# Designs tried in a protein design run: peptides against a protein of PDB entry 4N78. Part 203

Target 1, 186 residues: chain A of PDB entry 4N78
Amino acid sequence: HFQVICRLLGYQGIAVVMEELLKVVKSLLQGTILQYVKTLMEVMPKICRLPRHEYGSPGILEFFHHQLKDIVEYAELKTVCFQNLREVGNAILFCLLIEQSLSLEEVCDLLHAAPFQNILPRVHVKEGERLDAKMKRLESKYAPLHLVPLIERLGTPQQIAIAREGDLLTKERLCCGLSMFEVILT
Target 2, 155 residues: chain B of PDB entry 4N78
Amino acid sequence: MAELQMLLEEEIPGGRRALFDSYTNLERVADYCENNYIQSADKQRALEETKAYTTQSLASVAYLINTLANNVLQMLDIQASQLRRMESSINHISQTVDIHKEKVARREIGILTTNKNTSRTHKIIAPANLERPVRYIRKPIDYTILDDIGHGVKW

## One batch from the design tools (peptide; made by RFdiffusion4, then SolubleMPNN)

Design b2_p22_2_s3 (from b2_p22_2, 11 letters changed)
Fold by OpenDDE base, seed 3:
Structure b2_p22_2_s3 (fold): chain B 186 residues (1-186), chain C 155 residues (1-155), chain A 22 residues (1-22)
Amino acid sequence: as target 1 above (186 residues)
Amino acid sequence: as target 2 above (155 residues)
Amino acid sequence: SMFGTEELLKGAEELTREVLDE
């Protein structure tokens, strides 16, 4: 699904969606969540001693439950705050998955374009074959597919310019060194 | 353009008119030949004359048709060439626009990106400075980095 | 092309001959 979304939205659409999500996340964090966090900090017990281990796990749990009773019973925390946190979490996950999907699409595009851009696949040399000979054969095989040189030879100046720009755009992809998710975390 | 105009306005209409006129003339020739054969005392001579007129008439019509056909073909070729040129122009514009749109789109998404190779120590600079055109670090795309990305069969 | 006209003329002559021999 995310792959399809990436294909449909393209770079521009993804950017718009990401920006809007960031706005939403920011709004949630700076607004409701921040207010709840502040309130929680105020009601937090000032002195919380570690209970004796002799109370066992149930006793320790009961101790903390008692200490945090007011917080746990805070109804708005369960309903509003947790919902907002869920929304933030979902937004983050969405961004991550979009980035991953986009990267996959870009890799596929690069692979598909490679024969046309004089990018030869890594050749597995079988035992006994000369790497150089195999590379020469591959070069010869793919030489007619080199788009930019072909257009440079046969095309108009305008076509050449477009071909070069297209080639550049094809080669330059986000997956080669850019991360959106890191910006979002930030 | 002048040639096309001449073909459209003069040669082809003229050829069509000539062909039509030829048709009417053929009818007259046929009538003449029929009457001549009936009235002539020398039927053999009349027949030979009819053959001659028939051959001449057919030849003339064939010539007219051929000329007209060639002119029409020439017209179509010129028009086809014009259409191809227009198509080429439209395609060029379309491609230019698409490239531009793509560049804009990439810039827009680019502002939402950071370099992966930034050492852990680089504080994610707050998006405030994102107004700086994220210079597409034209680092040579090391495609080897992609080798580990994807289920690519490590051959 | 003069050649096309000659062929057409020949064809016309042949057709004329066929019609007259009928």
Scores: peptide ipSAE 0.018, ipTM 0.594, DockQ to the pose 0.006
Fold by OpenDDE base, seed 2:
Structure b2_p22_2_s3 (fold): chain B 186 residues (1-186), chain C 155 residues (1-155), chain A 22 residues (1-22)
Amino acid sequence: as target 1 above (186 residues)
Amino acid sequence: as target 2 above (155 residues)
Amino acid sequence: SMFGTEELLKGAEELTREVLDE
C-alpha cells in the first residue's frame, strides 16, 4: 500500500503530505498533549518513596496504585490524551513507512536506469576470470545503451540538453544521501 | 508555406478542372471518330486516325492523373512534415515542463530531508591488549539499606 | 496542346497497338 501511495503522490505529493503530518503532530504535541502533561505534572506526587521489599510485588503495586490514583482516575487522560498519542504515533509510523517505500522505489529506479547511465553492477568474478576483462566486456556490452552519449550523437541541441537534465535528475535521488525521517524525529 | 498554398489553391484545383475538361473532350473526340469512320470511304485511314486520337487522349489523361497525384502527394508530404515539426515542438515543451516540475518537487521534498549520517563504520581497532576478563563476583545486593526510605503501609 | 510525357505517349501507343492488334 505504501509503495502505491508513493507512486501515486510522487515527490511533490509526498512532500505535501509530510508537511501536513508534521503540522498535525506539532499541533498535537504542543496543544493537547502538552496540556495533559502539565496537568499530570501538577498532580504527580512530589515524593514517591519506594516501598519496602517486604511488602512483596502485590503490596508494591498497590502502593503505586494508591500514589497514582489521581492520575489513573483522570478519565480524560485515557480517552483524549492517549488517543492523541496514538495519532502521533501513527503519523510517525506513516512517515517512516513512506520514506522506506520511497527509498525502495528510488533504488529500483536507479537500478533500472543504471544500464543506460553507464553504471555497471559489481560483477561476480568466477574463479579463473580476470575482473578487468569481465568489466571490459560488460562495458562493451552496455555501451550502446548509454542514453546521453547516444542522444549527443544523434539528437538536436535541445534534445541533448533535455537528455542531460533528465539523466541528472535520474541519478540524483533522495535515497542516495537524504533522510526525511530524521527530520521528523528532530 | 508558399509552395503549400500554391498546391492547395492553384495546382490541385487546376489539375482537377483539367481532368474534368479532358473527360468532356474525350467524349467529343469519340463522337468525332465514330462519325468520321461511318462517313469515310477509306475505312482504314479512319481507323488509323481513331487509333492516333485514342493514343493521344490516353496519354493526356495519364499525364493529367499523374501530375495531379504527384501534387496531392507533395501536398500531403508538406503537411506531414509540418505536423511532425509541431509534434516535436510540443514534445520539447512538454519535456521541459516536466523537468521543471520535477525540479520543483524535489526542492520541496528536499526541504524535509537531512543528510543521512553515514555512520563511518569506525574500524573498530581491536585494542591490542586483550584485558583479561575481570571475573565479575556478584556481590549479593543488601536491600536492608532501603528499609529506612519506604513508608510502610501498615495493613 | 495535350501535355504528355514522351514515355507516356510511347506506353499508350504500345498499349493501343496491343489492344487493336488483338
Scores: peptide ipSAE 0.016, ipTM 0.623, DockQ to the pose 0.005
Fold by OpenDDE base, seed 4:
Structure b2_p22_2_s3 (fold): chain B 186 residues (1-186), chain C 155 residues (1-155), chain A 22 residues (1-22)
Amino acid sequence: as target 1 above (186 residues)
Amino acid sequence: as target 2 above (155 residues)
Amino acid sequence: SMFGTEELLKGAEELTREVLDE
């Protein structure tokens, strides 16, 4: 599904969606979640002494339950705050999955364009074959497919310019060095 | 453009008219030949005259048709060439626009991106023990995984 | 090749001969 979404939206559509999601997340974080956090901070015991280890795990748990009783009993926290956090989480996951899907799509595009851009796959050399010879053979095989040189030879100046720009755009992909997800986490 | 205009406005209509006139004239010639043959005391001479007129008439019609056909073909060739040029221009514009749109889109999405922190290659302190280079068995990238992507298989 | 008037004339002559010999 995410792959289809990526294909349908393209870079522009993805950008728009991501921007809107970021706005939503920001709104949730700075609004409702922040308010709940502030409230929680107010009801948080000012002095929470670490219980003595001698009370064991159950005793420590009971201690914290008692100390946090007011927080646990805060019903709105469970309903509204957790829902908002879930929404934020979903948004983050969505962004992650979109980025992953986009990266896959970009890689596919790069692979498809490779023969036309003089990008040769790493060739597995069988025992006894010279890597250089095989590479030369591949280069020779794909040489006629090189789009930019072909257009430079046969095309108009305008076509050459377009071909070069297209080639550049094809090579420059987000997956090569950019991450959206890191921005979202930021 | 001038040539095309001349073909459209003068040569082709003129040729059509000439052909039409020729048709009318042929009918007259035929009538004449028939009457001449019937009325002539010298049937052999009348026949020879008819043959001559027939040959001339056929030749003239053939010429007119050929000329007209060539003019039409020329017209079509010119038009085809114009269409090709127009198509080329449109394609160029379209490509330019697409490239521009793509650049804009990439800028927009680019704002939402940061450089992947290339994890500083921790100085792989070469472990003293050169573990035998695990023969990187290049598992052939099984491209079959991509087989399902192209054929619109609804996942 | 533009059929020359001469070739057309020859063709017409041949056609006329065929019609008259029938």
Scores: peptide ipSAE 0.019, ipTM 0.616, DockQ to the pose 0.006
Fold by OpenDDE base, seed 1:
Structure b2_p22_2_s3 (fold): chain B 186 residues (1-186), chain C 155 residues (1-155), chain A 22 residues (1-22)
Amino acid sequence: as target 1 above (186 residues)
Amino acid sequence: as target 2 above (155 residues)
Amino acid sequence: SMFGTEELLKGAEELTREVLDE
């Protein structure tokens, strides 16, 4: 599903969605969540002494439950605050999944473009003499597919310019060194 | 452009007119041959003359048709070439626009990205100045990152 | 022979000119 979304939206659509999600998250954090956090801080017991171990685990739990009773019973916390936190969480997860899906799509694009861009797969050859021969064979096999050199030889100046720009755009992908998710977390 | 115009305005219409005129003239020649044969005391000579005129007339019509046909074909070829050039131009513009849109899109999404810190230890120092467009450092795409994702055909 | 057709074409052109000029 996320792959389809990435294909449908493209870079521009993804950027717009991410920006809007960031705005929503910011609004939720700075608005409702912040207000509830402030309220919770006010209601929190100022002095919460650790009960004596003699009360055992059940007694300690009951003690803390009693101290936090007002917080636990705060109905608005359960309905509004937790819902907003869930929305924030969902937004973050969405961003993560979109980035991952985009990265996969970019990798696929790079792989598909590689034969046309004079990018040869690293051939793991066990025997050294066969590596050079295999590499030469691969080079010879894919040489006719090199798009930019082909267009440079046969194309008009305008076509050459477009081919070079297209080649550059194909090579330059976000997955090569950029992260959107890190920006969302900061 | 000039050649196409000449074909459309002069050569093809002229050829059509010539063919039409030829038809009219052929009818006159036929009438002449018929009358000449009837009136001539030497029927053999008249027949030979008729054969000569017939051959000449057929050759003339064939020539006119061939010339006209060639001009029409030439016209069509020129028009086809013009259409191809137009298509090429449109495609070029379209590609240019698409490239531009893609560049804009990449800039927009680029603003939402930060460099992947390879160093485990460095505290995600939020770049203080959100405002500086993260200069796309053209780092050479290390495609080795893709080596782990693709089931590399271990040859 | 290809030569006979060219001569016929030339003759036809001349005849067509003569008939048109008449």
Scores: peptide ipSAE 0.020, ipTM 0.604, DockQ to the pose 0.005

Design b2_p22_2_s4 (from b2_p22_2, 12 letters changed)
Fold by OpenDDE base, seed 2:
Structure b2_p22_2_s4 (fold): chain B 186 residues (1-186), chain C 155 residues (1-155), chain A 22 residues (1-22)
Amino acid sequence: as target 1 above (186 residues)
Amino acid sequence: as target 2 above (155 residues)
Amino acid sequence: EKFGTEELLEGARELTMEELDK
């Protein structure tokens, strides 16, 4: 689903969705969640000492249940605060999954474009073979596929300009060095 | 453009008119040949003249048709070339617009990005000696080892 | 282009001569 969303929205659509999600998260954090946290801090027992181990696990549980009774019985905590926290959590997860899906799509695009952009993978060299010789053979094999040099040789100035710009846009991807998720966490 | 205009406005219409005029002339020639054959005392001569006129007429029509056909073909070739040029221009504009849109989109999403802290993860130097996969011997977890660790209820 | 016209002319000549000899 996230892959399909990435393909459908593209960079622009993803940017818009992410921006709006950030606004929503900010609103939830600074508004409702902050208010509930303040309220919870006010009702939190000032002194919560560890009960003696002699009470056993059931006694310790009852002790904490009693100390936190007002918090546990606060219905709005479960229905509103926890729901808002879930929404924030879902938003964070959504952003993470979108970035991961986008990165996968971009990597695929880069890999598909690589032969046309003179980007060749390092080939595995068997014992006795020279890496340089294999690489040169590969370069020679894929040389006719290099789009920009081909267009520079045969194309009009306008075509050359478009080809260069297209090549640059193809090479420059977010996955190469940029993270959206890190911005969301900050 | 001038050549196409000449073909459309002068050569092709002119060729069509010439064919029409030729049709009218052919009818006159046919009438002449018929009358000449009927009135002539020398039927053989009249027939030979008819053959000559027929051959000439057919040659003339064939020439007119060929000329007209060539002009139409030339017109179509010029139009096809114009269409190809227009297509190229449209494609160029479309590509330019797409590139621009992509750049704008990238700027927008770029605002929401930061540089990946590529912590130089130390090259995980693959340990030279691949530790032999220690056969996972399922040792029963002795839970009693944890009995003394923590505030666990000693039953 | 010239070859097609000559062949057509010759064919037309032949057809007309055949019809006139009938």
Scores: peptide ipSAE 0.005, ipTM 0.726, DockQ to the pose 0.005
Fold by OpenDDE base, seed 4:
Structure b2_p22_2_s4 (fold): chain B 186 residues (1-186), chain C 155 residues (1-155), chain A 22 residues (1-22)
Amino acid sequence: as target 1 above (186 residues)
Amino acid sequence: as target 2 above (155 residues)
Amino acid sequence: EKFGTEELLEGARELTMEELDK
């Protein structure tokens, strides 16, 4: 689904969606969540000392349960605050999955374009074969597919310009060095 | 452009008119030949004259049709060439626009990106055992695996 | 171009001759 979304929206659509999601997240964080956090901070016991380990895990749990009883019983925390946190979480996950899907699509595009751009993968060399010879053979095989040189030879100046720009756009992808998700986390 | 205009405005209409006139003339010639044959005392001579007129008339019509056809073909060739040029121009514009749109889109999404910290990825030590390329078995995508991802409305 | 016209003329002549000889 995310791959389809990426294909459908393209860079422009993804950008718009991401911007809107960021706005939503910001609104949730600075609004409702912040208010509840402030309230929780006020109600939180000022002095919560770690119980002695001698009380064991159950005793420690009971201690904290008692100390946090008022917070746990705060009904709005579960219904509103946690819901908003879930929404934020969903938004973050959405962004992550979109970025991952986009990266996959970009990689596929790069791979598909590679033969036309003189980008050749390292070929597996069997025992006894020289890598250089095999690579040279591969280069020669795909040489006629090199789009930019072909157009430079046969095309008009305008076509050459377009071909070069297209080639550049094809090579330059977000997956090569950019992350959206890191921006979202910031 | 001048050639196309000449073909459209002069040569082709002229050829059509000539064919129409030829039709009328052929009818007259036919009438003449018929009457001449009926009235002539020398039927053999009249027949030979008719043959001559018929041959000439057919030749004339054939010439007119051929000329007109050639002119039409020439017109079509010129038009086809013009269309190809127009198509080329449109394609060029379209490509330019697409490139521009792509650049704009990339700028927009670029604002939402930061450089990946290429932490020195530890030398991916190629696992010694090259996992045999598992034959890609197209497994149906089980979308249910995503059912638990997120807190959306479970339908 | 001239060749097609000649063939057409020849065909026309033949057809004309056939019709006149009946």
Scores: peptide ipSAE 0.012, ipTM 0.714, DockQ to the pose 0.006
Fold by OpenDDE base, seed 3:
Structure b2_p22_2_s4 (fold): chain B 186 residues (1-186), chain C 155 residues (1-155), chain A 22 residues (1-22)
Amino acid sequence: as target 1 above (186 residues)
Amino acid sequence: as target 2 above (155 residues)
Amino acid sequence: EKFGTEELLEGARELTMEELDK
């Protein structure tokens, strides 16, 4: 689904969605969540000492339950605050998954374009074969597919310009060094 | 432009008129030949004359049709060439717009990005026992497995 | 009196071809 979303929206659509999500997250954090956090801080016991281990797990649980009774009984915390936190969490996950999916799409595009851009993979050399000779053969094989040089030779100046720009846009991808998710986390 | 205009406004209409006139003339020639044959004392001579007129008329019509056809073809070729040029121009504009849109989109998304902190990934300490790279035995993808699936051409 | 239609057609064909070859 995320791959399809990436393909459908493209860079522009993804940017818009991310911006809107950030606004929503900001609104949730600075609004409702912040208010609940402040309230929780006020009702939090000032002194909460660790109970003796001799009380065992049930006794310790009861101790904390008693100390946090006011918080546990705060119904709006569960219904509103936790829901908002879930929404924030979902937004974060969405952003992560979109970035991952986008990176995959970009890598695929790079791989598809590679033969046309004189980007050749390192070929495995069997014992006794010269890497250089094999690479030269490969280069020679794919030389006719080099789009920009071909258009430079046969095309109009306008076509050449478009081809060069297209080539550049194809080579430059976000996955090469940029992260959206890191920005979202800040 | 001048050639196309000449073809459209003069040569082709003129050729069509000539062909129409030729049709009318053929009718007259036919009437003449019929009457000449009926009235002539020498039927053989009248027949030979009719043959001659018929041959000449057919040749003339054939020439007119050929000329008109060639002019129409030439007109179509010129128009096709013009359309191709227009198409090329439109495509160029379209591509330019697409590139521009892409650049704008990339700028917008770029604002939402930061440089990946290539944290010095801990040296992947090569496990001491380099598991011999299991030689990726490229199992040839048997593409024939899918030959029976779908509406593909059964060779 | 058989209208020499064949001869007429052949003559017309020849002349037509000559004109088309020009």
Scores: peptide ipSAE 0.011, ipTM 0.713, DockQ to the pose 0.005
Fold by OpenDDE base, seed 5:
Structure b2_p22_2_s4 (fold): chain B 186 residues (1-186), chain C 155 residues (1-155), chain A 22 residues (1-22)
Amino acid sequence: as target 1 above (186 residues)
Amino acid sequence: as target 2 above (155 residues)
Amino acid sequence: EKFGTEELLEGARELTMEELDK
């Protein structure tokens, strides 16, 4: 699903969605959640000491239950605050999964483009074969697929310009050095 | 453009007119041949003359049709070439727009990104002594170890 | 032929960073 979303939205759509999610998260955090946290801080027992072990686990639980009774019985905490926290959590997860999916898509694009951009993998050399010779052979094999040089030779000036720009855009990907998720966490 | 215009406005209409005129002329030739054959004392000669006119007429019509057809084909080729050029131009514009949109999109998403902290993955130096995989003996978790930790009820 | 992802990413990273710095 996330892969499909990434493909459908593209960079622009993802940017818009992420921006809006950030706004929503910000609104939730600075609004409702903050208010509840403040309220909880106010009603939190100022002194909550560990009871003596002689009360046993049930007694200790009852002690804390009694101390926190007002918080536990605060119905809005469960229905509103926790719901908002879930929404924030979901938003974070969404962003993470989108970024991961986008990264995968970008890597795939890079891999698909590689033969056309003279990006060749290091080939495994069997014992006795020269790496250089094998690489040269590979280069020669894929030389006709080099898109930009081909267009530079055969294309119009406009086509050449477009090809160069396209090549650059193909090489430049977010996954290479940029993270959206880190921004979201900040 | 001039060639296409000439074909459309002059050559093709002219060719059509020529064919029409040829039709009229052929009718006259036919009438002539018929009358000549009827009036001629030498029927064989009249027939040979008719054959000659028929051959000439057919050749003429064939030539006119061929000329017209070639002009039409030429016209179509020019038009096809124009369409291809137009298509190419549109495609170039489209690609330019797409590139522009992509650049804009990348700028937009770029605002929402930060540099990845490449944590120098410490080379996990594989310990030299691969400890023999100690057969995982599932030792039951002895929870009694926790009996002394916390305020649990000592039964 | 399988292309090495790491090498591609490294090359792309260099280019991306260079362009971002401009």
Scores: peptide ipSAE 0.000, ipTM 0.710, DockQ to the pose 0.073

